# Peptides against a protein of PDB entry 7PB4, part 320

Target 1, 105 residues: chain A of PDB entry 7PB4
Amino acid sequence: KMLNIKEYKEKLLSTLGEFLEDHFPLPDRSVKKKKKNIQESSVNLITLHEMLEILINRLFDVPHDPYVKISDSFWPPYVELLLRNGIALRHPEDPTRIRLEAFHQ
Target 2, 218 residues: chain B of PDB entry 7PB4
Amino acid sequence: DALQMAVGYFEKGPIKASQNKDKTLEKHLKTVENVAWKNGLASEEIDILLNIALSGKFGNAVNTRILKCMIPATVISEDSVVKAVSWLCVGKCSGSTKVLFYRWLVAMFDFIDRKEQINLLYGFFFASLQDDALCPYVCHLLYLLTKKENVKPFRVRKLLDLQAKMGMQPHLQALLSLYKFFAPALISVSLPVRKKIYFKNSENLWKTALLAVKQRNR

## One batch from the design tools (peptide; made by RFdiffusion4, then SolubleMPNN)

Design b2_p27_3_s3 (from b2_p27_3, 13 letters changed)
Fold by OpenDDE base, seed 4:
Structure b2_p27_3_s3 (fold): chain B 105 residues (1-105), chain C 218 residues (1-218), chain A 27 residues (1-27)
Amino acid sequence: as target 1 above (105 residues)
Amino acid sequence: as target 2 above (218 residues)
Amino acid sequence: SLAEQLLRLMVEELVILTAEEQKLEKE
């Protein structure tokens, strides 16, 4: 039973990764080179896959405080996407923190 | 050939300059329909056209006609089905198109080359049970897809809740019976032992075409 | 969008699977 769940989870993660690459890719850094003054905030944006991984891990690793602080590596459109779709919830008192929806509860 | 030109038209879209857009569209649509019903379509043609039918690129009438002629010559690629399901999520297709797609998916299920990725979409299909129009067809699809690993407590609860709401529907009972088979401990409710599983779509729109496909592939 | 709906469903399933996995690991 455990093995089957792990295998299925791994397959789902792989499928999710491929899906996210196809449908929710990060904006190509290459195009914005031409316009002048946008401070090269050298902040490496993480993929939506990585963002979800962080959120899922936090939900299960720290179930009493499942909130993740939004870092500069979080692409704002991804945060909005997750919130808009009810995948994530914003902390009621701290708008800089989001949690994954506890779909298992 | 005429089919390649027709598929290419749907893929590339109408060239702006054609004065008779509707006549051209109808011509190409008829070409696809004729070939599909006569010979079936290649997997590549189905990939292209199925994607188009669900993308919302054309109107509902056109999409419906395209979807109705998604008849394989041999096999349907699982990737095409996954892409199609992705379009259902985008919500650009009508409710009638969704119903037709699920009917198509059930009808063509045996012609899909692989089921591995489709099985990963189990949760998506299961969520569509809440749509009253889709429910009978989704139950049939889930009946075909359900493995022991898919039978989870939360899904059992959802099915029982749905049964409480909709009553004892034959298609829902069929799915519940399968769930009970895989996970008897999760379903305490006595289900009537039905000797015959009945799904609403025992008669599909493609019956004649499917017989022809089976005859060609023998 | 469809993609967004599918994303939600995939994440939902992943969360449920993870919870089941954790439950089985504790048993």
Scores: peptide ipSAE 0.623, ipTM 0.635, DockQ to the pose 0.580; fails the geometry check
Fold by OpenDDE base, seed 3:
Structure b2_p27_3_s3 (fold): chain B 105 residues (1-105), chain C 218 residues (1-218), chain A 27 residues (1-27)
Amino acid sequence: as target 1 above (105 residues)
Amino acid sequence: as target 2 above (218 residues)
Amino acid sequence: SLAEQLLRLMVEELVILTAEEQKLEKE
């Protein structure tokens, strides 16, 4: 039973990765070049896949405080996407913290 | 080859300079339709054309005609189906195109080479049960896809809620019966023992074509 | 969008599977 769940989870993660690459790719770094003066905060944006992995892990590793602090590596449109679709929730008192929806409860 | 030129036209789009864009489009559509119904299409041709039909590149009438002629010569690639489902997610296709796609997917299910990746899309298909127009066809698809590992308490609840809303639809009963078979403890409700699971044979638009494909592959 | 709906469903399934996995590991 455990083996089947692990295998299915791994396959689903792989499918999710491919899906995210196709439909929710990071914006090409090239577009930010033209407007001169804004400080190139060289912050490497993480993929939506990586963001979801962080959120899922936090949900299960720290179930009593499942919130993740939004870093500069979180592309704002991804955060909005997750919130808009009910995949993530903002902390009621701290808008800089988000959690994954507890779909298993 | 006339078919290759037609597929290439749909893939690349209309070359700017042709004054008679509509005539050229119709010519290529007829070419694809004729080959598909006569001989079927190669897996590669289905991959390209199915993607085009669902991408929203062309109008609904064109997309509908393309999708209706997605008849395999031998097999359909699972990857083509996964890509097609991904386009359904982008929401550029009409509701009628979505219905037609699910009908197509059910009709062509046996001709898909592999089911492993399609089975991973189970959750996506299950969510489409909420669409009243899709529900009968999605139930049929889920009936074909459902494994024991897919039968979860939350899905049982959703199906029972849907049954409460829509009534005892034959397609829902068929799916619930399968769920009860895999997980009898999750479904306490006595389902009527229907001897024959009749998914209403929605007029299989491809019945004649599928018979021809089966005859060619024997 | 439909892509966004699919994303939600895939994440929902992953959460459920992860919860089941964790339950079996404690058993």
Scores: peptide ipSAE 0.618, ipTM 0.646, DockQ to the pose 0.588; fails the geometry check
Fold by OpenDDE base, seed 5:
Structure b2_p27_3_s3 (fold): chain B 105 residues (1-105), chain C 218 residues (1-218), chain A 27 residues (1-27)
Amino acid sequence: as target 1 above (105 residues)
Amino acid sequence: as target 2 above (218 residues)
Amino acid sequence: SLAEQLLRLMVEELVILTAEEQKLEKE
């Protein structure tokens, strides 16, 4: 039973990765160099896959406080995507924190 | 050849501002239709055309005609099906196109080379049960896809709720019976023992073509 | 969008599978 669940989970993660690359890629950073002063805040945006991994891990690693702080690496459209689809929930008192929906509960 | 030119037209779109765009489109559609019904299409041709039919690149009438002629010569690539399902998610296709796609998917199910990735889309197909127009065909698809690992308590609840809403539909009963077979402890409700599983004949549109494909591949 | 719906369903399934995995690891 455990082996079957692990194998299925791995396959699902792989399929999710491919799906996210195809349908929800990060915006190409190739916005033209022209205007001077905006310090390219070298903030490496994480993929939606990585974001989901963080949220899933937090949900299970710290079930009593499953909230993740939104960092600058979180692309705002991805955060909005997760929230509007009921995949994630915003903390009621702290808008900078989000959790994954506890679908298992 | 004429087929390559037709596929290339659909893939690249109309290059020139030809005044007779509609005549050119119709010519290429007829070419694809004729080859598909006579010989079937190669997996690569199905990959391209299936993606186009669901992408919303063309109008509903064109997409419907393309989908109706997605007849394999030998096999359909699983990747093509996964891509097609992804387009269903984007919401650019009509409800009628979605119904036709699920009918096609059920009809062509045995010609899909692999099922591993399609099985991972189980949850997506299951969510489509809520659409009354899709429900009969989705039940049939799920009946073909369902493994023991897919039978979860929450899905059982959703199926029972759907049955309560829609009544004891033959396609729902067939799926529930399969669920009970895999997980009898999750379904306490006595299901009527039906000796014959009944799904709407999704194959009717392609019956003659499918027979021809099976004969060519023997 | 339907892509967004698919995403939700895939995540839902992952959460359920992870919960089942953890339950079996504790037994």
Scores: peptide ipSAE 0.574, ipTM 0.672, DockQ to the pose 0.599; fails the geometry check
Fold by OpenDDE base, seed 2:
Structure b2_p27_3_s3 (fold): chain B 105 residues (1-105), chain C 218 residues (1-218), chain A 27 residues (1-27)
Amino acid sequence: as target 1 above (105 residues)
Amino acid sequence: as target 2 above (218 residues)
Amino acid sequence: SLAEQLLRLMVEELVILTAEEQKLEKE
C-alpha cells in the first residue's frame, strides 16, 4: 500500500512538473531589457513547482503554523494565481504570509 | 476535396460576404456528416472539428451536429480529447453539449490512441459527478479509467455521500463495486454482488458507426 | 482557465496523497 502511494505520488509530481513547464513557465529574463528603470533585482525567481513544494512541505511539517513568508523569489503572478484559484490562502493578519489549502482536511 | 473545404470553413469561420451563410453552413455540415458516417474522419479532422464543437464558436445546434459526427476512421488523438476537456472548463458550451461529449467519450474510448493524459484528468471527471445530468455518463467514464491509485478515501466518501443523496443508482453501484475491488478496506458497506454491470444508454448514438469502424480496422 | 483548474486538481491530489503517506508512516 505504501509503495503504491509513493509511486503514484512520484508520477504525479513528475507530471505536475511537466505541466507547469508547459503552461506556467517563468517569464524569460529577456523581456526585462526594454524597461531600463526596473532595477536588475538580482533575485532569482523560483519556479511554480518549487513554490508549491515549499507550500506543501510547510503544510505537513508545521501543521499548526502552515504559513510561508512571501520572499522576493516568489513571482507575484504565481502568488496571485494560487490565491485566485483557492490553492493558497493569505494570512488574515499578515498579507506577506500565505498557506496552502488543507485539501486533506 | 469537399471535406477539406468543409473543415476549412469551420476552422476559419464564415466569410462575411456570403449572402447565403446558412445555406453554406448547412452544405458543409452535411459534407462532414456524410463522410463521417460513411468512412469516418481522420484524427486531424477530429482534432479540428472537436475543438470547434466545444469552443462556442458556433451555435448549440451546429456544435451538437458536429459532435455527433466525430466518428474516427482509425484513431482519435488523446491530445484532441485533452483539448476538448479544456473547453468544458471554459463553460462556453451548453449542458446538452457536455452530456453529449461524455457520451461520445465513453462510446469512442477504445479508439483513443493513448490514455495516459486522460487518466491525469481523473480528478476533473470525478468533480463532474456532482452534476446530476452528467453523473451517469461520468460514472461510466470513471469505470473505464479507474486504477487502484485513483481509489482514495476522500473519493470513497464523496461517492457514498452522492449515493446517500441520489439513492443506489446502477451507475454509482458499478463504480463503487470497482472501488471496493481495488480497495476493499475503504468500503465497509456491503454492496450487492451484481453479475452484470449496467450503465444507462448502452445503446449509444454511434452503435452502427462503431461497428463500421471496427470492420474497417480489421 | 482550464490550466488553472487542472493545477488546482493536481495540487489537491498531491496534498491528499501526502497526508495518506504520512498517516501510513506513523502506523
Scores: peptide ipSAE 0.620, ipTM 0.616, DockQ to the pose 0.515

Design b2_p27_3_s4 (from b2_p27_3, 14 letters changed)
Fold by OpenDDE base, seed 2:
Structure b2_p27_3_s4 (fold): chain B 105 residues (1-105), chain C 218 residues (1-218), chain A 27 residues (1-27)
Amino acid sequence: as target 1 above (105 residues)
Amino acid sequence: as target 2 above (218 residues)
Amino acid sequence: SMAEQQLRLMVEELVILTAEERKLEKE
């Protein structure tokens, strides 16, 4: 039973990864080259897959404080996407923190 | 050859300069249709054309005709199916195209080379049960995909709720019976023991084509 | 969008599976 769940979860993660790459890719770094003046804040943006992994892990690892602080690596359109679709919730007192929706509860 | 030219046309898109775009499109579409129904298509050709049919690159009429001729010569790549499902999520295809895709997926299920990645899409397919137009075909697909590990309490609840809303539909009963087989403790409701499972549209649009494919691969 | 709706459904399923996995690991 446990093995089957792990295998299924791994497969779902793989499928989700492919889906996210196809439909929600990060913007190509090349498009920002034209406006010279935006300081190359070399902030390595994480994929939406990586963002979701962080949020899911926090939800289960720290269930009493399931909020993740929004870092500079979080692409703002992804944060907005998650909030708009009810996948994530903003902390009521700290707008810099978001949690994953507890769909299992 | 004529088929490669036709596939290349759909892949690259119409060249702007052709005065007779519609005649060229129709010519290439007929080429694909003729080859698909006579010989089937190679896995690579299905990969390209299936992606095009669901991407919204062409109009609904063209997409429908392409999808209807997605007949394999031998096998369909699982990756092609996964990509196709991803396009369903983008919403560029019509409701009728979605229905046709699920019908196609059920019809061609045995010709898909692997099922591991498709099984990972179980949750996605299950969520599509809420669409009344898709529900009969999704139930059939889920009946083919369902393993013991997929039978969860929350899915049982959703199926029972759907049955309460839609009534005791034969396709829902078939899926619930399978769920009860894998997890009898989760389904307290007495289901009628049906000796025969009936899914809507047993008359497959591809019945003749599928017989021909099976004969060629023997 | 339909893509956004599908994303929600996939995440929901992933959360549920993770919860089941974690429950079985404690067991």
Scores: peptide ipSAE 0.650, ipTM 0.431, DockQ to the pose 0.525; fails the geometry check
Fold by OpenDDE base, seed 3:
Structure b2_p27_3_s4 (fold): chain B 105 residues (1-105), chain C 218 residues (1-218), chain A 27 residues (1-27)
Amino acid sequence: as target 1 above (105 residues)
Amino acid sequence: as target 2 above (218 residues)
Amino acid sequence: SMAEQQLRLMVEELVILTAEERKLEKE
């Protein structure tokens, strides 16, 4: 039973990765160069896949405080994507913290 | 080759300078249709044309005609199907194109070379059950794909909810019966024992073409 | 969008599977 769940989960992660690359790719770094004045914060944006991994891990590793602080590596359109689709929730008192929806509960 | 020129036209798009764009497009469509129905298409040609049909590059009428002639000579690449499914998510194709694609996928299922990656898309297909227009064809596809590992409590709940909404549809009953076979403890409801499983439109648009493909590959 | 709806469903399934996995690891 455990082996089957692990294998299926790995398959889902692979499918999710491909899906995210196709439909929700990070913006090309080249487009940000033309507007001069915004401080090129050299912050490496993480993929939506990596963001989801962080959120899922936090949900299960720290179930009493499942919230993740939004870092500069979180591309704002991804955060809004997760929130508007009910995949993530903002902390009621701290809008800089988000959690994954507990779909298993 | 006329087919290569036609495929190349769809891949590259219309060259700006041709005044008779519609006549040229129709010529190339007829070329693809003729070859597909007579001989079938190579896996590489299906890869290119299937993606074009779902990308929204052309109008719905053109996309529909392309999809209708996605008939393999031998096999369809699993990668082509995976790419095609990705285009469904982008939402640039019409609802009718989506329905046609799922009908095509069910009809051509045995001609797909591998199923490993398609099986990974199980959750995606299952999600499409909520679309009333897609539901009959998605149930058929899921019936072909479902393994014991896919039968989860949350999916059972979703199917039962769908049954409560839509009634006991033959396609939904077939899928629920398969779920009960794999996980009888998850489905307490008595399902009528059907001697024969019937899916809507078992007579697909490609029946004659599929017979011809099977005869050529014997 | 359809893509966004599919994303939700994939994440939902992944969360449920992860919960099942974690439950079995504690047993």
Scores: peptide ipSAE 0.649, ipTM 0.435, DockQ to the pose 0.495; fails the geometry check
Fold by OpenDDE base, seed 1:
Structure b2_p27_3_s4 (fold): chain B 105 residues (1-105), chain C 218 residues (1-218), chain A 27 residues (1-27)
Amino acid sequence: as target 1 above (105 residues)
Amino acid sequence: as target 2 above (218 residues)
Amino acid sequence: SMAEQQLRLMVEELVILTAEERKLEKE
C-alpha cells in the first residue's frame, strides 16, 4: 500500500515537473542587458516545482506554523500565481510569509 | 512520398508564395485522410499532426478533420497524448475539438503504448467532468484509468454532487460503480446494479478503422 | 486559465497523496 502511494506520488511529481516546464517556465535570462539600474540581484530563481516542494514539505513538517518566508529566490509572478489560484495563502500579519492550502483537511 | 509532403506542409505551415493556399491545404488534408483510413499513421506522424490539430495553428474545420484521421497503424505514443493534453490547457482549441479529442482518446485508448503518464493526468481529466459536453466521454476515460489509489473521498463527493446536479446519468453510474468496487466504504448510496455498462460511445466514429487496425496487428 | 486550474488540481492531489503517505509512515 505504501509502495503504491510512493510510486504514484513520484509519478505525479514527474508529471507536475513536466507540466510546469511547459506552462510555467522561468523567464530565460537571455533578455538583453538593457543598461538601466535593475540591481543585478544575482539570486538564482528557483523553479515553481521547487517552490511547491518547499511549501508542501513545510505544510507537513511544521503543521502548526506552515508558513514559508518568501526569499529572493522566489520569482514574484510564481508567488502571485499561487495566491491568485488559492494554492497558497499569505500570512495575515506578515506579507512576506506564505503557506500552502491544506487541501487534505 | 505524398504523406511526408502533407505532414511537412502542416508542420512548416503554408509557404507564403502559394497562390492556391486553400487548394494545397485540401490536397494535403485529403492525402492524410486517405492514408490514415486505409493504412493508419505512424506514431511519429500522429505526434506531429495531433499537436498541430490542438495548437490552434489552423482553423477549427481543419483541426477537426486532422483529429478525425488520427488513426494509428500500430501504436500511439503516450508522449503524443501528454503533449495533446498540454495543448488543451492552453485553450487555443474549440470546445468541439476538446470533445472530439476525448472521444478520440477513449477510442484509441488500447493503442496507446503506455499509460503511466496518462494515469498521472487523472486529476486533470477528473476536473473536466464539470463540463457538460465533456462529461460523458471523460467518465468513460476515467472508467478506463481509475485505480484504487484514485478513489478519494473528495472525488466521491464531487461525483455525487455532479449526479445530484445532472441526474443519474449512465456514464456517471458506471464510474460510481467502479468507485464503489474499489472503495465500498466511501459510497453509502445504493447504486442500481446495471448488468451492462453503457457509455454513449457505442457508435465510435472510428469503429471501422479500429477493426482494420486490430486485424493488421494480429 | 485552464493551465492554472490544472496546476491547482495537481497540487491538490499531491497534497492529498503526501498526507496519505505521511499517515502510513506513522502507522
Scores: peptide ipSAE 0.647, ipTM 0.433, DockQ to the pose 0.538; fails the geometry check
Fold by OpenDDE base, seed 5:
Structure b2_p27_3_s4 (fold): chain B 105 residues (1-105), chain C 218 residues (1-218), chain A 27 residues (1-27)
Amino acid sequence: as target 1 above (105 residues)
Amino acid sequence: as target 2 above (218 residues)
Amino acid sequence: SMAEQQLRLMVEELVILTAEERKLEKE
């Protein structure tokens, strides 16, 4: 039973990865060249896949405080995507924190 | 080869602003149709053309005709199906194209080389049950895909709610009966024991073509 | 969008599978 779940989960993760690359890719970095002065804060944006992994891990690793702080690596459109689709919830008192929806509950 | 030129046209798009764009399109479309119905298409050709049909690159009439001729010579790659489903999510295809795709997917199900990745899309297909136009075909697809692991309490609730809304539809009853087989404890409702599972559209648009494919692969 | 709906469903399934996996690891 455990082996079957692990294998199925791995396959799902692989399919999700491909799906996210096709439908929700990060914006091409090339547009930033023109405006002069903005400090190259090379904020490395994470993929939506990586964001979901962080949120899922937090949900299960810290079930009493399943919220993740939104970092500068979180692309704002991805955060909005997760919230509007009911995949993530914003913390009621701290708008800088989001959690994954507890679908297993 | 005329087929390679036709596939290349659809893949690359119309190069020249030729006044006869429509005639060229029709010529290539007829080439694909003729080969597909006579011999079937290679897996690589289906991969290219199926994605084009669902991408919204061409008009609905063209996409419909391409999709109708997605007849395999031997097999369809599961990767092609996964990519096709991804295009359904982008929403650039018409409702009629979506219906046709699910009909195609059910009709061609046995010719898909692997099912592992398609099974991972189970949740996506299940969500499409809410579309009244798709529901009969999605039920049939889910009937083919459903494993014990897919039968979850929340899906049972959704199916029962759908039955309450739509009534006792034969396609929905077939799926519920399968769910009850895998997880009898989740379905307390007595389902009528149907000896025969009837999905209305047993006559697919490809019946004659599929018989020909089976005869060639024997 | 349909893509967004599919994303939700995939994540939902992933969460459920993860929960089942974690439950079995604790037994």
Scores: peptide ipSAE 0.651, ipTM 0.432, DockQ to the pose 0.575; fails the geometry check

